# Designs tried in a protein design run: peptides against a protein of PDB entry 7Q4I. Part 48

Target 1, 281 residues: chain A of PDB entry 7Q4I
Amino acid sequence: HENSTIAERLYSEVRVLCWIMTNPSNHQKKARHVKRTWGKRCNKLIFMSSAKDDELDAVALPVGEGRNNLWGKTKEAYKYIYEHHINDADWFLKADDDTYTIVENMRYMLYPYSPETPVYFGCKFKPYVKQGYMSGGAGYVLSREAVRRFVVEALPNPKLCKSDNSGAEDVEIGKCLQNVNVLAGDSRDSNGRGRFFPFVPEHHLIPSHTDKKFWYWQYIFYKTDEGLDCCSDNAISFHYVSPNQMYVLDYLIYHLRPYGIINTPDALPNKLAVGELMPEI

## One batch from the design tools (peptide; aimed at target 1 R67)

Design b2_p22_2_s1 (made by RFdiffusion4, then SolubleMPNN; from b2_p22_2, 12 letters changed)
Fold by OpenDDE base, seed 1:
Order: structure tokens, then C-alpha cells, then sequence
Structure b2_p22_2_s1 (fold): chain B 281 residues (1-281), chain A 22 residues (1-22)
């Protein structure tokens, strides 16, 4: 009785390759649960690791493990994507192995944009990068042109992109992308509500769940509220989601229905020209 | 509590990021 015609259309027209940041110790503990839940809704799903795993579809990148190697892993992941998969999708999502993503909502956000527009989306933070950068934990999505510019123009130039593998990966890619004129897009909905979230739903939905001195309030690029007004009805991602919570979210979002309530989707916006962005809110 | 544990993890993660940026 469910009509998925629009979702199926967007699946075909807004192709998303999802790459998951993981490590060998998390293949079974975390990554496989991504594959069994939201990852199955990507057009292509790849796990970026330091060890190959054919059951998971994990790629062994030539990098070490640990937090200090995440930037190196991100660079190698996008190099791998550009070399092998740049034509397999229009948009390229980075997520962690504890990020949950509603891919249909991401396709809806991305629909008006050309993949040839140099843009990327996520939870925008304001420090360190003038235009802002996207939080690594919330996940961020690059257009095909953004990936091209990152790999071909930014990475080979130490003046544009950090050559070392150390550093905060989300800040470093943000610097690199800014230096090649990839725009940090606004992922908020028409009501100004966020779509990418660096924490679990409870941390955003529950008023006063965090202290006023919590670093997040100083990092967010756009003002946000707590409670039900914190989050778009078409939210895209949450971070720090446990494997068990992934299955719960998958059930709640895709299976559980309140009987007698029919949701009609909003009309799709007009497509934008290459280089054009949605108006600022 | 599970909340406190997660809050602690989040605080630790941002500290690591800030250290990596030095």
C-alpha cells in the first residue's frame, strides 16, 4: 500500500555513492550494521578501511589506523573514488560507521543541484574555515565536481591542501575545498531547520539536554533551536548511533506507521543551473 | 548513565580534534 514512485525516481536521478569510514576492528561491530540498515539505500556503498573485507565490500587504503590518520584516510578514500567510481554516482557521501543516514531525504535536498556545481553539504561549523566546514561525524556529501576539484586540483598542491596525513579530517578537507572554490552549501530546509546532525536525535530533540557552555553552540554556523523545532521533518543524518539504534531507527522510519495518517510529499523544486545555489534563508 | 557516558565521549572527541589542529 506504500507509494514509493517519487523515491524511486530520485534514486535514479540523484545517484549517491556512500563511503563509510571504518577500521578492521569495527567491520563486524559497526560497519556490517550500516550495510544491513541505511547503507542498502545508497546507489553504491563502499567501506574505507586499512584491511580488505570481501563480505563487507571494504577497501584497504594505504593508511594507518587511529584518529591522527583520518585525514590521510579521507584523502585516499576520495582518490580511490575518483579513480574507480567517479561516474558511478552524482554525489559522494562520507559517513562514519556510527552515522545513520536517511538517503531519501538527502536525495530530496540534492535534487535541484547540478552534480557539476562545485558544492558540498553537511552540518556546517564556523571555526577555522572562513566559509565554514562540514562536521565529519554528521557526514558530508560532495558533488561530482567537488570530488574532481578536491582530488585533481587541491590534493596535489601543498599550498592548497595539507600534505601530511595528520589533522582534523573535516577541517582539513574544508580548507582544501575552500581553496578550490567548492562552496559550503546550506543544508537547512525551507523553515531553517537543520538536516545533518553531529549527535543522536535525543541530544537535539530534548530541550536543555546539553549545557549552554557546550562547545556545539559555539561551533554551529547557523543558529539552531532545541526541541522539535531543532530538526527538519526531512532530516538526513545523526551521529553516535549505536548498531542497535540503527535497527531501531530503520524500523521507526521505514516500517512503523501511524494508521490513518497519509504524508503527501512536497513538490520537487525547480532544477538549478550549474553553479547556482538555493537562495539563502 | 548512558547519557553521561556519551556526553563524555563527545567532549573527549572535540578535545582530540582541537589538539589535532594545533
Amino acid sequence: as target 1 above (281 residues)
Amino acid sequence: SEKEKLDKKIEEDIKIIEELLK
Scores: peptide ipSAE 0.553, ipTM 0.939, DockQ to the pose 0.855
OpenDDE base, seeds 2, 3, 4, 5: peptide ipSAE 0.499, 0.018, 0.022, 0.525; ipTM 0.927, 0.495, 0.556, 0.932

Design b2_p22_2_s2 (made by RFdiffusion4, then SolubleMPNN; from b2_p22_2, 12 letters changed)
Fold by OpenDDE base, seed 1:
Structure b2_p22_2_s2 (fold): chain B 281 residues (1-281), chain A 22 residues (1-22)
Amino acid sequence: as target 1 above (281 residues)
Amino acid sequence: SEKKELEEKIEKDIKKILELLK
């Protein structure tokens, strides 16, 4: 009864490799649930860890555990991807093991862009990086060219990219990418609504859920509204999603249907040339 | 209660990030 023809087309034309930031203590507690829910909709799914797990498809990166090593793990993850998987996908998503992603909505956003365009998308924050950087928790997606520039041009040069493994991983990759002219894209929809979210849906959807003095309002690059207008109908990601909530979201998004309501998808936009971006709203 | 707990977690996470940026 469901028509998935367009989604199947985008699955083939907009190939996404998803790599999940995790650790050995979270393989069973969190990462496994990503694999059983939204991760199965990626063209390729890899878990980046400090220990190998063949059941999970986890890779042991040569890094220590802890938040002070997240930048090191991100660098090694993209090095691993570039070496082994750069041709397996067109786009490369980083997500945490408590991030939920609607991959079809991400493919829709990415469809007009060339993977040879040096660009990346996510929840854009304004501090520390002139063009902005993408929030680590919301997840961020690099084009194939962005990965190439990051690994080949930025990482080997200490002047362009921090050599130490310490620091905020999302800020550090943002600095590196800016230094090699990878553009921080605008992930908002045509109505100016966000698609990548660093919190659970409840925190964005409920008006006055957070204090106006909350750091988030100072960090967001683009102004956002509260309530139902906060979020795109084609939202891509949410963070701090528990394993149980992943299954709930998976059911609500992919299985639960209001009888008698048929959603007609918008027409696909025209393809952009290499280096071309969608106009900012 | 769950909201406050999550907010506290987020605040702690941000604090750690800011410390890492120093």
Scores: peptide ipSAE 0.099, ipTM 0.779, DockQ to the pose 0.812
OpenDDE base, seeds 2, 3, 4, 5: peptide ipSAE 0.022, 0.020, 0.026, 0.019; ipTM 0.596, 0.600, 0.671, 0.578

Design b2_p22_2_s3 (made by RFdiffusion4, then SolubleMPNN; from b2_p22_2, 14 letters changed)
Fold by OpenDDE base, seed 4:
Structure b2_p22_2_s3 (fold): chain B 281 residues (1-281), chain A 22 residues (1-22)
Amino acid sequence: as target 1 above (281 residues)
Amino acid sequence: EEKKKREEEIEKHIKEIEELLK
C-alpha cells in the first residue's frame, strides 16, 4: 500500500537506458539476476557481451573477453547505443553484472539536469584525470549529449581518446570525456553524502580500523566518512553485489517496511538550464 | 593491470572487514 505517483512521473520524465557489462560465462551466473531484479526498473536494459543471447537481451560486441578488453567493450557499447538507442533515453548508465542500482534514486539525482548538458555522474576519483573520473564498478551515467560527444567527437580522434583497447576502462573514458568538455558532475546529496559506491554496503556502513593507507582514501575525489553518515538516504549504487544479495536488496528496499513509519519524498528541485550544474557543496 | 590491482585490493579489504565482523 504505497503511493508511487512521483516515481512513475520520474520514470517518464527521466528516461534511463542501462547497459550492463558482462561476458558469456556470466550470462547465467550474474547478468540474468540483474535482469530479474533492479534492471527491470530501467526504461531500457541491454547486456553488452561478446556473444549474443536473445533470452538475456545480450548484444555481441566485436571485442574479445578479459580485463584487458573492457575499454574496447565500453567503446563499442557506446557506439552501439549511439547508433541504435540515442533517442530511446535521456541518460545512459553503465553498470557491471555485480552492480546493484536503485534507479529511482538515480532519476531523482538527474531530474534537475538537462540531457543536453554534457555531464556524467558516478563515484568520482581524483587520480589520472584533472576533473576526476567515475569508478567503473560503482557504475556511471552519461547524459545524451555526453554520449554524443564521446562517440562523435572523442572516439574518432586518437589524440582525444585511446584507440587501443587496453587500459583501465573507467580512467580511459574519463580522459576521453574530459577532452570533449563533458563535465564530471558531483553526485553527492545536499548533505554531502555519496550516492555511487564502488563496494558493498557493509564496507561503507561499518567503521573499520582498516589501514588508512588503503588506496580508496587516496582515490576518492570528495572526502567521505564511514558509518551511517557515509551514504545518502537516496543512495544509487553498490558494487560486488552477489546474485543472492541482489534479491535480498530488492526485498529490503522495495518490500520490507517498518510498520507505522511513512516516508514523505522531498520536493523536486527546480530544473536547471542547459549547461548548468547544481552548486557544489 | 591497474584495474586488476585495485579490485584485488578492494576484495582484500572487504575480506578483512568481514573477518572483523565475525
Scores: peptide ipSAE 0.025, ipTM 0.653, DockQ to the pose 0.088
OpenDDE base, seeds 1, 2, 3, 5: peptide ipSAE 0.026, 0.024, 0.020, 0.024; ipTM 0.634, 0.653, 0.585, 0.640; seed 1 fails the geometry check

Design b2_p22_2_s4 (made by RFdiffusion4, then SolubleMPNN; from b2_p22_2, 11 letters changed)
Fold by OpenDDE base, seed 2:
Structure b2_p22_2_s4 (fold): chain B 281 residues (1-281), chain A 22 residues (1-22)
Amino acid sequence: as target 1 above (281 residues)
Amino acid sequence: SEKEKLDKKIEEDIEEVLKLLE
């Protein structure tokens, strides 16, 4: 039998609202599988769409469909969250309907931070934004204060945040957040291993799987290795996960165990003061 | 784009894995 006492504690102390970027055509094909797998481990799960779906708990945002409207959806999603759910959680995760997230590992990473600290985490990319921005596909998580600053301070000001709905969603929110002094945090573990991944595990775990000229190596903010050293033992997210693979990952992570191997969790770090970050590695 | 090419490759790899699991 598993001892989940620490996980239960973190579930209560590190409350996470997960919102899933989806569209009406993917409600049944993709989004429902998120709801049936990792999404059930969020404190609150909301699907952000252009059409309401009572079975899925999808919200109809006042936006059009298509890749050119993803930035629009993100803005409206966080506006909706701020208006209706800002006190329902401490942290607010954006994920796609093909992102898989180990929520317990995210809570572990977030535990020392105050939700009143203006910070957000994800897979940090270096282009376009001075402090970096978080890859949209890997998912990114904002503190409550970060959401407040985004919605109240950034969005209403066209000089701080793009008013048009066009553009790369992850870059645009990254620009907006930087302009209101929301810090792009370091999501790496104590060994310098990444936790948020913009691709499936196979892509990161297999050495020399990609050409060294692959754009990803130019985009990553922090130097990373290939193979098993690519990824934290407490990895948080993977992208391009098919609906079927979500169930496989759920089985592998939460059910499949090698007999006789007992994992002892590390001690929780000390909590940080408001505005304080973990030391850089 | 290189991203689109990668996305397709990833999708193909996933499909192959899924076929192996069937």
Scores: peptide ipSAE 0.023, ipTM 0.520, DockQ to the pose 0.047
OpenDDE base, seeds 1, 3, 4, 5: peptide ipSAE 0.024, 0.014, 0.008, 0.006; ipTM 0.545, 0.462, 0.412, 0.390; seed 1 fails the geometry check

Design b2_p22_3 (made by RFdiffusion4)
Pose (drawn by RFdiffusion4):
Structure b2_p22_3 (pose): chain A 281 residues (1-281), chain P 22 residues (1-22)
Amino acid sequence: as target 1 above (281 residues)
Amino acid sequence: SEWEEAFEESEKMNEERLEAME
């Protein structure tokens, strides 16, 4: 048994809309498993694709397939969400079909922040954007105000926002958001442990690649060696998670528990004013 | 690009990991 009253209260207080980038080849192989595991825990779940699908109720964006159109799919998905869902949620998560998200921990992190604060959160990388950009695979989440500025202020101005549909989707949205005064939030916990992860848990708990010019150690905005200390007890996301591993993480996180060890929740911080972020770690 | 190279390296690593598990 489990008492989920606290999470149910946060479910209504911190509405999270999750959109999943997918394609027809992945509808049954990957996107289905996201819907059956962590997707159903979002306030609203949307599969953004280039073709329709009965099972997923997928939205067909006017965008071709291929890695060269991921940026186009991101722009069209946020335009669609602004057009049809801007008042349906406070927070707007972009995730791949190989991202796993503990949605309850996302509501815990977002609780103190105003949806009117122009901010987005994720795993923060240093290159290409002064304030940093968020890993597309670890998932990144925008405030309602961040979605408004992206669709209303950044997309119509080609100098602020790349008009072609090519490029690294996460780097481009990092540039458009910095250009419209959307803050790159700090998603680490109060102990400085990460919550958003671009790899599976083993890769962060046991870093095999050892600071040998591997891209990750150069890209990370906040320096860390990782290891057994890498990860928060309220981590939010992992990536490169196979469809089978979606169900395993669900089982180990939500079902399996050591008898007699009761997780006691840390108190929720007080709400913040518009434009305010938590004290820096 | 540098970024695309990092992506491709990650894809390779992931495939190797999954194969080793099988």

Design b2_p22_3_s1 (made by RFdiffusion4, then SolubleMPNN; from b2_p22_3, 11 letters changed)
Fold by OpenDDE base, seed 1:
Structure b2_p22_3_s1 (fold): chain B 281 residues (1-281), chain A 22 residues (1-22)
Amino acid sequence: as target 1 above (281 residues)
Amino acid sequence: SEIDKAIEEAEKERKEYLEKLE
């Protein structure tokens, strides 16, 4: 009864490699549940760890574990992708093992863009980086050209990219990408609603969940509303999603249907030229 | 919530770290 023709088309035309940030202690606890839920909708799914796991498809990167090594792991992950998988996809998503992603919505957002455009998308934050940077927890997606520039042009140059493995992972990659003219894109929909979210849906949907002094409101690059208007109908990601919540979300999004309501998808936008971005809202 | 507190603490640490580097 379900018509997935457009989704199938986008699956073929907008190829996404998803790499998941994880560690050996989370292979069974968290990463496995990503693989069993939203991760199966990626064209390619790789788990980046410090230990190999053939059942999970986890790669052992030459980095230590701990929060102070996340930047190091990100650098090694993209080096690995560039070396082994750069032609396996058009877009390359970083997500945590507690991030949930609606990959079809991401393909819809990415459809008009050329993968040869140096651009990346996510939840844009404003501090520390002039053009902004993408929140690590919400997940962010690089074009193939962005990955190339990051690995080939930025990483080898200590003046462009931090050589140490310490630091805020999302800020550091943001600095590196800016230094090689990778553009921080606008992931908002046509109504100005966000698509990448650094918290669970409940935290964004419920008004006044946090006070106005909460750091998030100072960090967001674009102004956002609370409540039902906080989030796009085509939202892409949420963070701090427990393994159990991943299965709930998978059911709610892909299986549960209100009888008698048929959603007609919007027409696909025109393709953009290389280097061209969608106009700002 | 517990999550909010953890996030705030983590971000505070991040901010302090970044400010030292600038």
Scores: peptide ipSAE 0.032, ipTM 0.735, DockQ to the pose 0.079
OpenDDE base, seeds 2, 3, 4, 5: peptide ipSAE 0.029, 0.030, 0.028, 0.031; ipTM 0.720, 0.688, 0.656, 0.666; seed 3 fails the geometry check

Design b2_p22_3_s2 (made by RFdiffusion4, then SolubleMPNN; from b2_p22_3, 14 letters changed)
Fold by OpenDDE base, seed 4:
Structure b2_p22_3_s2 (fold): chain B 281 residues (1-281), chain A 22 residues (1-22)
Amino acid sequence: as target 1 above (281 residues)
Amino acid sequence: SEIDKAIEEAKKLRKEYEEKLK
């Protein structure tokens, strides 16, 4: 008895290609569960690996495995997307095989933006990159223009983008994107609450769950609180989500309803011109 | 600088935390 008219409209107007960072050892353990849960709500879903898997729709990228190769895999993934899929979507999400994403909430955030605007969104961190960079684990989404600039302008130039495959993947792409004037957007909602989260909901929702010296508080670009006000009602992503938790989240978000409570969606904002961003709150 | 030291410490703590969660 749900009205999904607006969600269907956004599915058509805000096309999202999701690529999942994975490896052969996690195809069955993790990636398969992404495909069976939130990944099915992407307009296109691709798994980026070092081995091909036709059942999963995994692509074998010419890179090794391990944390020291994640940057290499990211570069090759976006090269592959640009070559084969740049017109298949308007926005291009990177997520890990243990990231959970509410794609409808991401479409809502992206709706006012032109895909021709050089911008990307995620959980913004402040170190290493002047404008900030997006946390790799929380997932980050590039506009079509951002992908073009990354692949065509940044990657071929060692002065703009690191040629070595070593380094922190999220930091390195952040540096490259800054160097080609791709803007690090603000993904917070109108109340200033975050939408992309680098941890599970429990770690963000429980006050004083972490020590004040916890690295996260030094890394976040925008001030945030713990507790119920930590997170947007339209939150987009969480990280370190186990396969079982993905199914639980799918049930809680898409099936479980309190009887008699009907949520009315907020009105869509006006579309922005090319190059225009929403004002920071 | 004090900021640089704080960043390096944060980086170390991040790595340790990620290893525990994986």
Scores: peptide ipSAE 0.042, ipTM 0.646, DockQ to the pose 0.145
OpenDDE base, seeds 1, 2, 3, 5: peptide ipSAE 0.037, 0.027, 0.027, 0.027; ipTM 0.705, 0.668, 0.599, 0.619

Design b2_p22_3_s3 (made by RFdiffusion4, then SolubleMPNN; from b2_p22_3, 14 letters changed)
Fold by OpenDDE base, seed 4:
Structure b2_p22_3_s3 (fold): chain B 281 residues (1-281), chain A 22 residues (1-22)
Amino acid sequence: as target 1 above (281 residues)
Amino acid sequence: SEIDEAIKEAEEERKKYEEELE
């Protein structure tokens, strides 16, 4: 009794390739559960690792493991995507193997944008990069043009993009993208609520007596509140989601329904021209 | 909770890692 006509339309018109950052030790523990839950709603799903896994569809990138190699893995992942999959999608999402993503909500956000617009979206942080950068854990999505610019223009130039594999992955890609004029988009909804979240829902939804000195509040590019108004009704991602919680979220979002409540989707906005962004809220 | 502790540790690690870039 569910009408998914609009979701099916967006699946066809807003094609998303999802690549998952993982490692061999997490193939069975974490990555497999992404594949069995939200990852199945991507148009294409690839796991980026240091070892091949045919069951998972994992790619062995020529990089080491560890947090100090995440930047190297990101560079190699996008090089691989550009070489093999640049025409397989319009948008290219990076997520961790403990990130949960509502892909339909991401397609809704991306719908008005041209994939030929050099733009990327995520949870925007303000330090280190003038235009901001997207939090690695919350996941971030590049347009096809953004991927092209990153791989073809930024990566080959050590003045534009760090050649060393060390450094914070999300900061480094943010610097590279800025240097090739890829715009850091605003992913907030029409009410100014965030869509990409670097923590679990509980952390954002429940007001904590956390000290205002908590680093997150200093890093967020846009002002945000805790509580029920923290998050868009069309939220896209959460981070630090355990494998068990991925199945819980899948059930709550896609199966559990309050009887007698029917949600009418908002009308789709007009499509933007190439290079045009939605006005900031 | 165990999850909350893991998040806190990860957050602290992230902060430290980003500070090293300065």
Scores: peptide ipSAE 0.368, ipTM 0.866, DockQ to the pose 0.153
OpenDDE base, seeds 1, 2, 3, 5: peptide ipSAE 0.358, 0.280, 0.068, 0.096; ipTM 0.867, 0.844, 0.786, 0.801

Design b2_p22_3_s4 (made by RFdiffusion4, then SolubleMPNN; from b2_p22_3, 11 letters changed)
Fold by OpenDDE base, seed 5:
Order: C-alpha cells, then sequence, then structure tokens
Structure b2_p22_3_s4 (fold): chain B 281 residues (1-281), chain A 22 residues (1-22)
C-alpha cells in the first residue's frame, strides 16, 4: 500500500489538462496507449486530431494532416481549450502521442507558480527565439494566463503570431508566446538537472549514443550532462517512447519497488506571487 | 535497437524542422 496523500493534494490544487497531438492513423497505434497509461493521471485528457473518435475522446480540429499542419493544429487546439476548458484546469500540457509524462512530477514543479503568471515550461531550446522555446516532442505546459495571452492576444495578430499553418510548431508557438510576454521558464530542478526530455531515457542516461556534433547539444538552452546526472530524480517527460515502452515505464515508475527503501518527498516550496519565478540556478 | 530507432526518428524530425524553418 502507498501513501499518496501529497500526490492527491497536488492533483486537486495543481490541475492539469493534457492535450495530445495525434492523427487518425495513430488513434489506435499510439494515442490509445497514452490514454491507458500516463494520460489517466491528468485531470483532463483530450486528444487533438483531424477526425473525431468517441472511444479515444479525440476532437476533430479543422486542420489537415502532416507536419506542415502541426502548427495549425496547435493553434486550433489551444483555441478549442480556451473556448471550452480554460477553467477546467490551471495548467495546460501539450504532448505528442509518443511522449511519456510523469504528471505528479510536473505538478510538483508547477506547485509554487501561480496559473495567473504568464509562463510556460518544457525542454528549452535556444535557437530562433531570444528567450528560448520549448521542444515540441518533450511536451510543454502553459499556465492559464499563458493560454489566454496566446489565444486572445497573439493569435489574432499576424504580426505577433504566424497566420499560416505551416512551420515548426514548437518554434512558432515560442515566437508567439514571447511576443505577448509569456516567459520561458526554467524547468530544471534544484540541482540543475532537466525534467523535460526530447528523447527516450536511454538516450540521456547512456553516453556515446551520439557525438558532440549531434544537433541537440547545439539546441539545448541550458548546459546539460549525459549519464546519471543528466536527469532529475523528478523528471517529467520523455519523447519517442513506443507504446510498449509506455506500459513498461508505468510498471517501473508506479509499481516496481525495491523492498525496504522508503522515499520521503521533499517539502513543498512556498508559493510564489503572481508574476514571480523561481530563482535561476 | 530501440535506441537506434529513436535516434533515427529524432534526426529525421530535426531535419524536417530545419526545412520548415527555411
Amino acid sequence: as target 1 above (281 residues)
Amino acid sequence: SEIDKAIEEAEKEQKEREEALK
């Protein structure tokens, strides 16, 4: 038996709506497995697609399919959320249908922040956007105020937000958010270790899978290490996780326990005022 | 291997990102 009192508290106090980027061809192949694993730990779970699927709870957005429409889908997804669900949560997570997320760890990170603070978190990349932008694949989470600013202030203005549906989805939303003064937050833990990851755990934990010329090292905003020190003990997300791996991760994280080892959670930090961020490490 | 496939996918998507940004 587990003591989940703190987790339950955070579930109620740090409400998260998760929307999953998917397409009709992946409803059964990928999205369904998100729903059956980590997605069930969101306060609200919605699959954003181009076709409706009642079994999956997929919404048909007025967009086409393909990478050239991912930005369009993101815009429509957040418009949909703002119209129907803006008060259903405090934080709004975008993830792919091959992203795995430990939602409890995300709630822990978000706890001190006000949802009225215009901020968003994820794996921060440095190119193209001055303050940085969050990797699409790793998943990124917007505060309620960030969503409001994005939908109400940015999207209607072609000078602030790209009107076309083409482009790199994560870069484009990053540009839009910067233009409405939504802050790109620092998601690293107190030890300076990352929490959102654009690759599978093995990629980060085991060195030498890629060389120093690998694009990731040029894109990452904060200095990061490989190996065991790569990742927070409270890591939030990984990308390129296969459906089978999602079930394995669910087992390892939520079921498998070393007998006799008790994990005592750290105390929750004090809540920040509206507009206040955690100090940078 | 699974890791190799993941890396290949990442490289592919990054290439697509770069193309989209041109």
Scores: peptide ipSAE 0.564, ipTM 0.937, DockQ to the pose 0.155
OpenDDE base, seeds 1, 2, 3, 4: peptide ipSAE 0.323, 0.538, 0.330, 0.525; ipTM 0.822, 0.933, 0.798, 0.931

Design b2_p22_4 (made by RFdiffusion4)
Pose (drawn by RFdiffusion4):
Structure b2_p22_4 (pose): chain A 281 residues (1-281), chain P 22 residues (1-22)
Amino acid sequence: as target 1 above (281 residues)
Amino acid sequence: EEEMEEDFEKVDEETNEMLEES
C-alpha cells in the first residue's frame, strides 16, 4: 500500500502537460510504452507526430520526417499547444519517446515557481547559448509564460528564432528562449545533485568515459564528476531508456521498496513571486 | 552552422559507441 495524498494535491496545484516527440515507425515500438508507463501520470499527455494514430490519439504536425525536421516539429508542437492548451496546464514538458520521467518529482521541483515566471528547466549544457540550453533527450519543461513568449514573441521574429526546420531542436529552442528573456533555471537539488539526465542511470552512477575529451564533460554547465553521488533522491528524468526498461523503472521506483524504510518528504518551499528563482546552489 | 552540425554528428557517434560498449 501507499499514501499518495501529497502527490495528488500537487497533481492539481502543479499541472504538467507532457508532449512526446515521435514518428510513425515508433508509434507501436516506443510511444505506446511511454503512454502505458509515465505518460499517464501527466495532467495532459500529447503525442506529436507527422501522422495520425487511433491508439495514441497522435497530433499530425505539418512537418516531414527525418532528423532534419525535429526543430520544425518542436516549433509546430508549441504553436499547437499555445493555440489549443495554453490554459490547460502550468508547465509544458517536451520529451522524446526514449525519455523516462518521474512526474511526481517534476511537480516537487516546480511547486515554488510561478507559471508566470519566464523560465524553463532541464539538464543544462554550456555550448551555443550564453545562459545554456537544456538536453532534448533528458526533457525540458517551460512555464506558461515561457510558451507564450516562444510562440508570440520568438517564432514571428526570424532574427531571434531560426525559421528553417533544420538544426539541433534543443539548441535552437535554447536560443529563441534566451532571445525573449526566458531564464534557464537550475534543476539540481539543494545538495547539488542532478535531476535531469540524458543517459540511463548506470551511465551516471558508473561513468565509464573518463574526462577524455568526451562531449558530455565539455558540454555540462555545472561541473561534476558524477558517480554514486550523481543523482538526486528526487531525480526527474533519464534518457536512452528502452521500451522494456520503461516498465522496469516503473516497477523499481513505484512498487519495490525495502520494508520498514519510509520515505519522509522534505517540506515544500514557500511560493516565489513572479520573476523569482530559488536561491542558487 | 556546418561546424555545429559536424559537432553533433560527432556527439551521436560517441554516444553510440559508448552505448554499444555497455

Design b2_p22_4_s1 (made by RFdiffusion4, then SolubleMPNN; from b2_p22_4, 9 letters changed)
Fold by OpenDDE base, seed 2:
Structure b2_p22_4_s1 (fold): chain B 281 residues (1-281), chain A 22 residues (1-22)
Amino acid sequence: as target 1 above (281 residues)
Amino acid sequence: DEEEEKEFEKVREETKKYLEER
């Protein structure tokens, strides 16, 4: 039998609303598999779409479909969350319908932070935004205060936040958040290893899988290594995870056990004051 | 904005190629 006491505690103390970026064509193909796998471990799970789906629990946002509307969908999603769900959670995760998330590891990372701290976490990229921005595909998580500032302070002001629905979704939210002093947090573990990943585990774990000129190496905010040292033992997310791979990951992470090996969790860190971040590594 | 858009298009294309070679 597993002892999940700490995980259960964190489930209660670090409440996470997960919203999934999807579209009507992906409800059955992708989104339902999120719901059947890692999405069930969120405190609340909402699928943000352009069409309602009662089976999926999808919300029809007043936006069009296509890549040029992703920013519009993100704005409307957070407006919807702020209006209906801002008190239902402490942290608000955006993920794609092909992102896989280990929610327990995210709660562990978030535990010391106050949800009233204006901060967000993800895979930090360095271009376009001075403090960096979080990769859309890897998923990113906003504190409750970050959501408030985004919706109440940034979105209504065209000087702070792009009014058009065009642009790279992750860059645009990054610009908006910076403009309202939401901090781009460091999601790395104590060893300096990343937790949010814009690709599947295989692509990060295999050395020299990509050329050094590949955009990712130019975009990553923090120095990262390939191989086993690429990724935290408490990694949070991976992107481009197929529906079948979601079930494989669920099995590997939550069911498959090496007999005779027992993992003891590290002690929880001290809680931070409002506005305080973890020390830089 | 146009330069950013071109760079993002390049990133998308490189990513697509990368995923296809997977």
Scores: peptide ipSAE 0.383, ipTM 0.879, DockQ to the pose 0.749
OpenDDE base, seeds 1, 3, 4, 5: peptide ipSAE 0.349, 0.368, 0.369, 0.350; ipTM 0.867, 0.872, 0.874, 0.868; seeds 3, 4 fail the geometry check

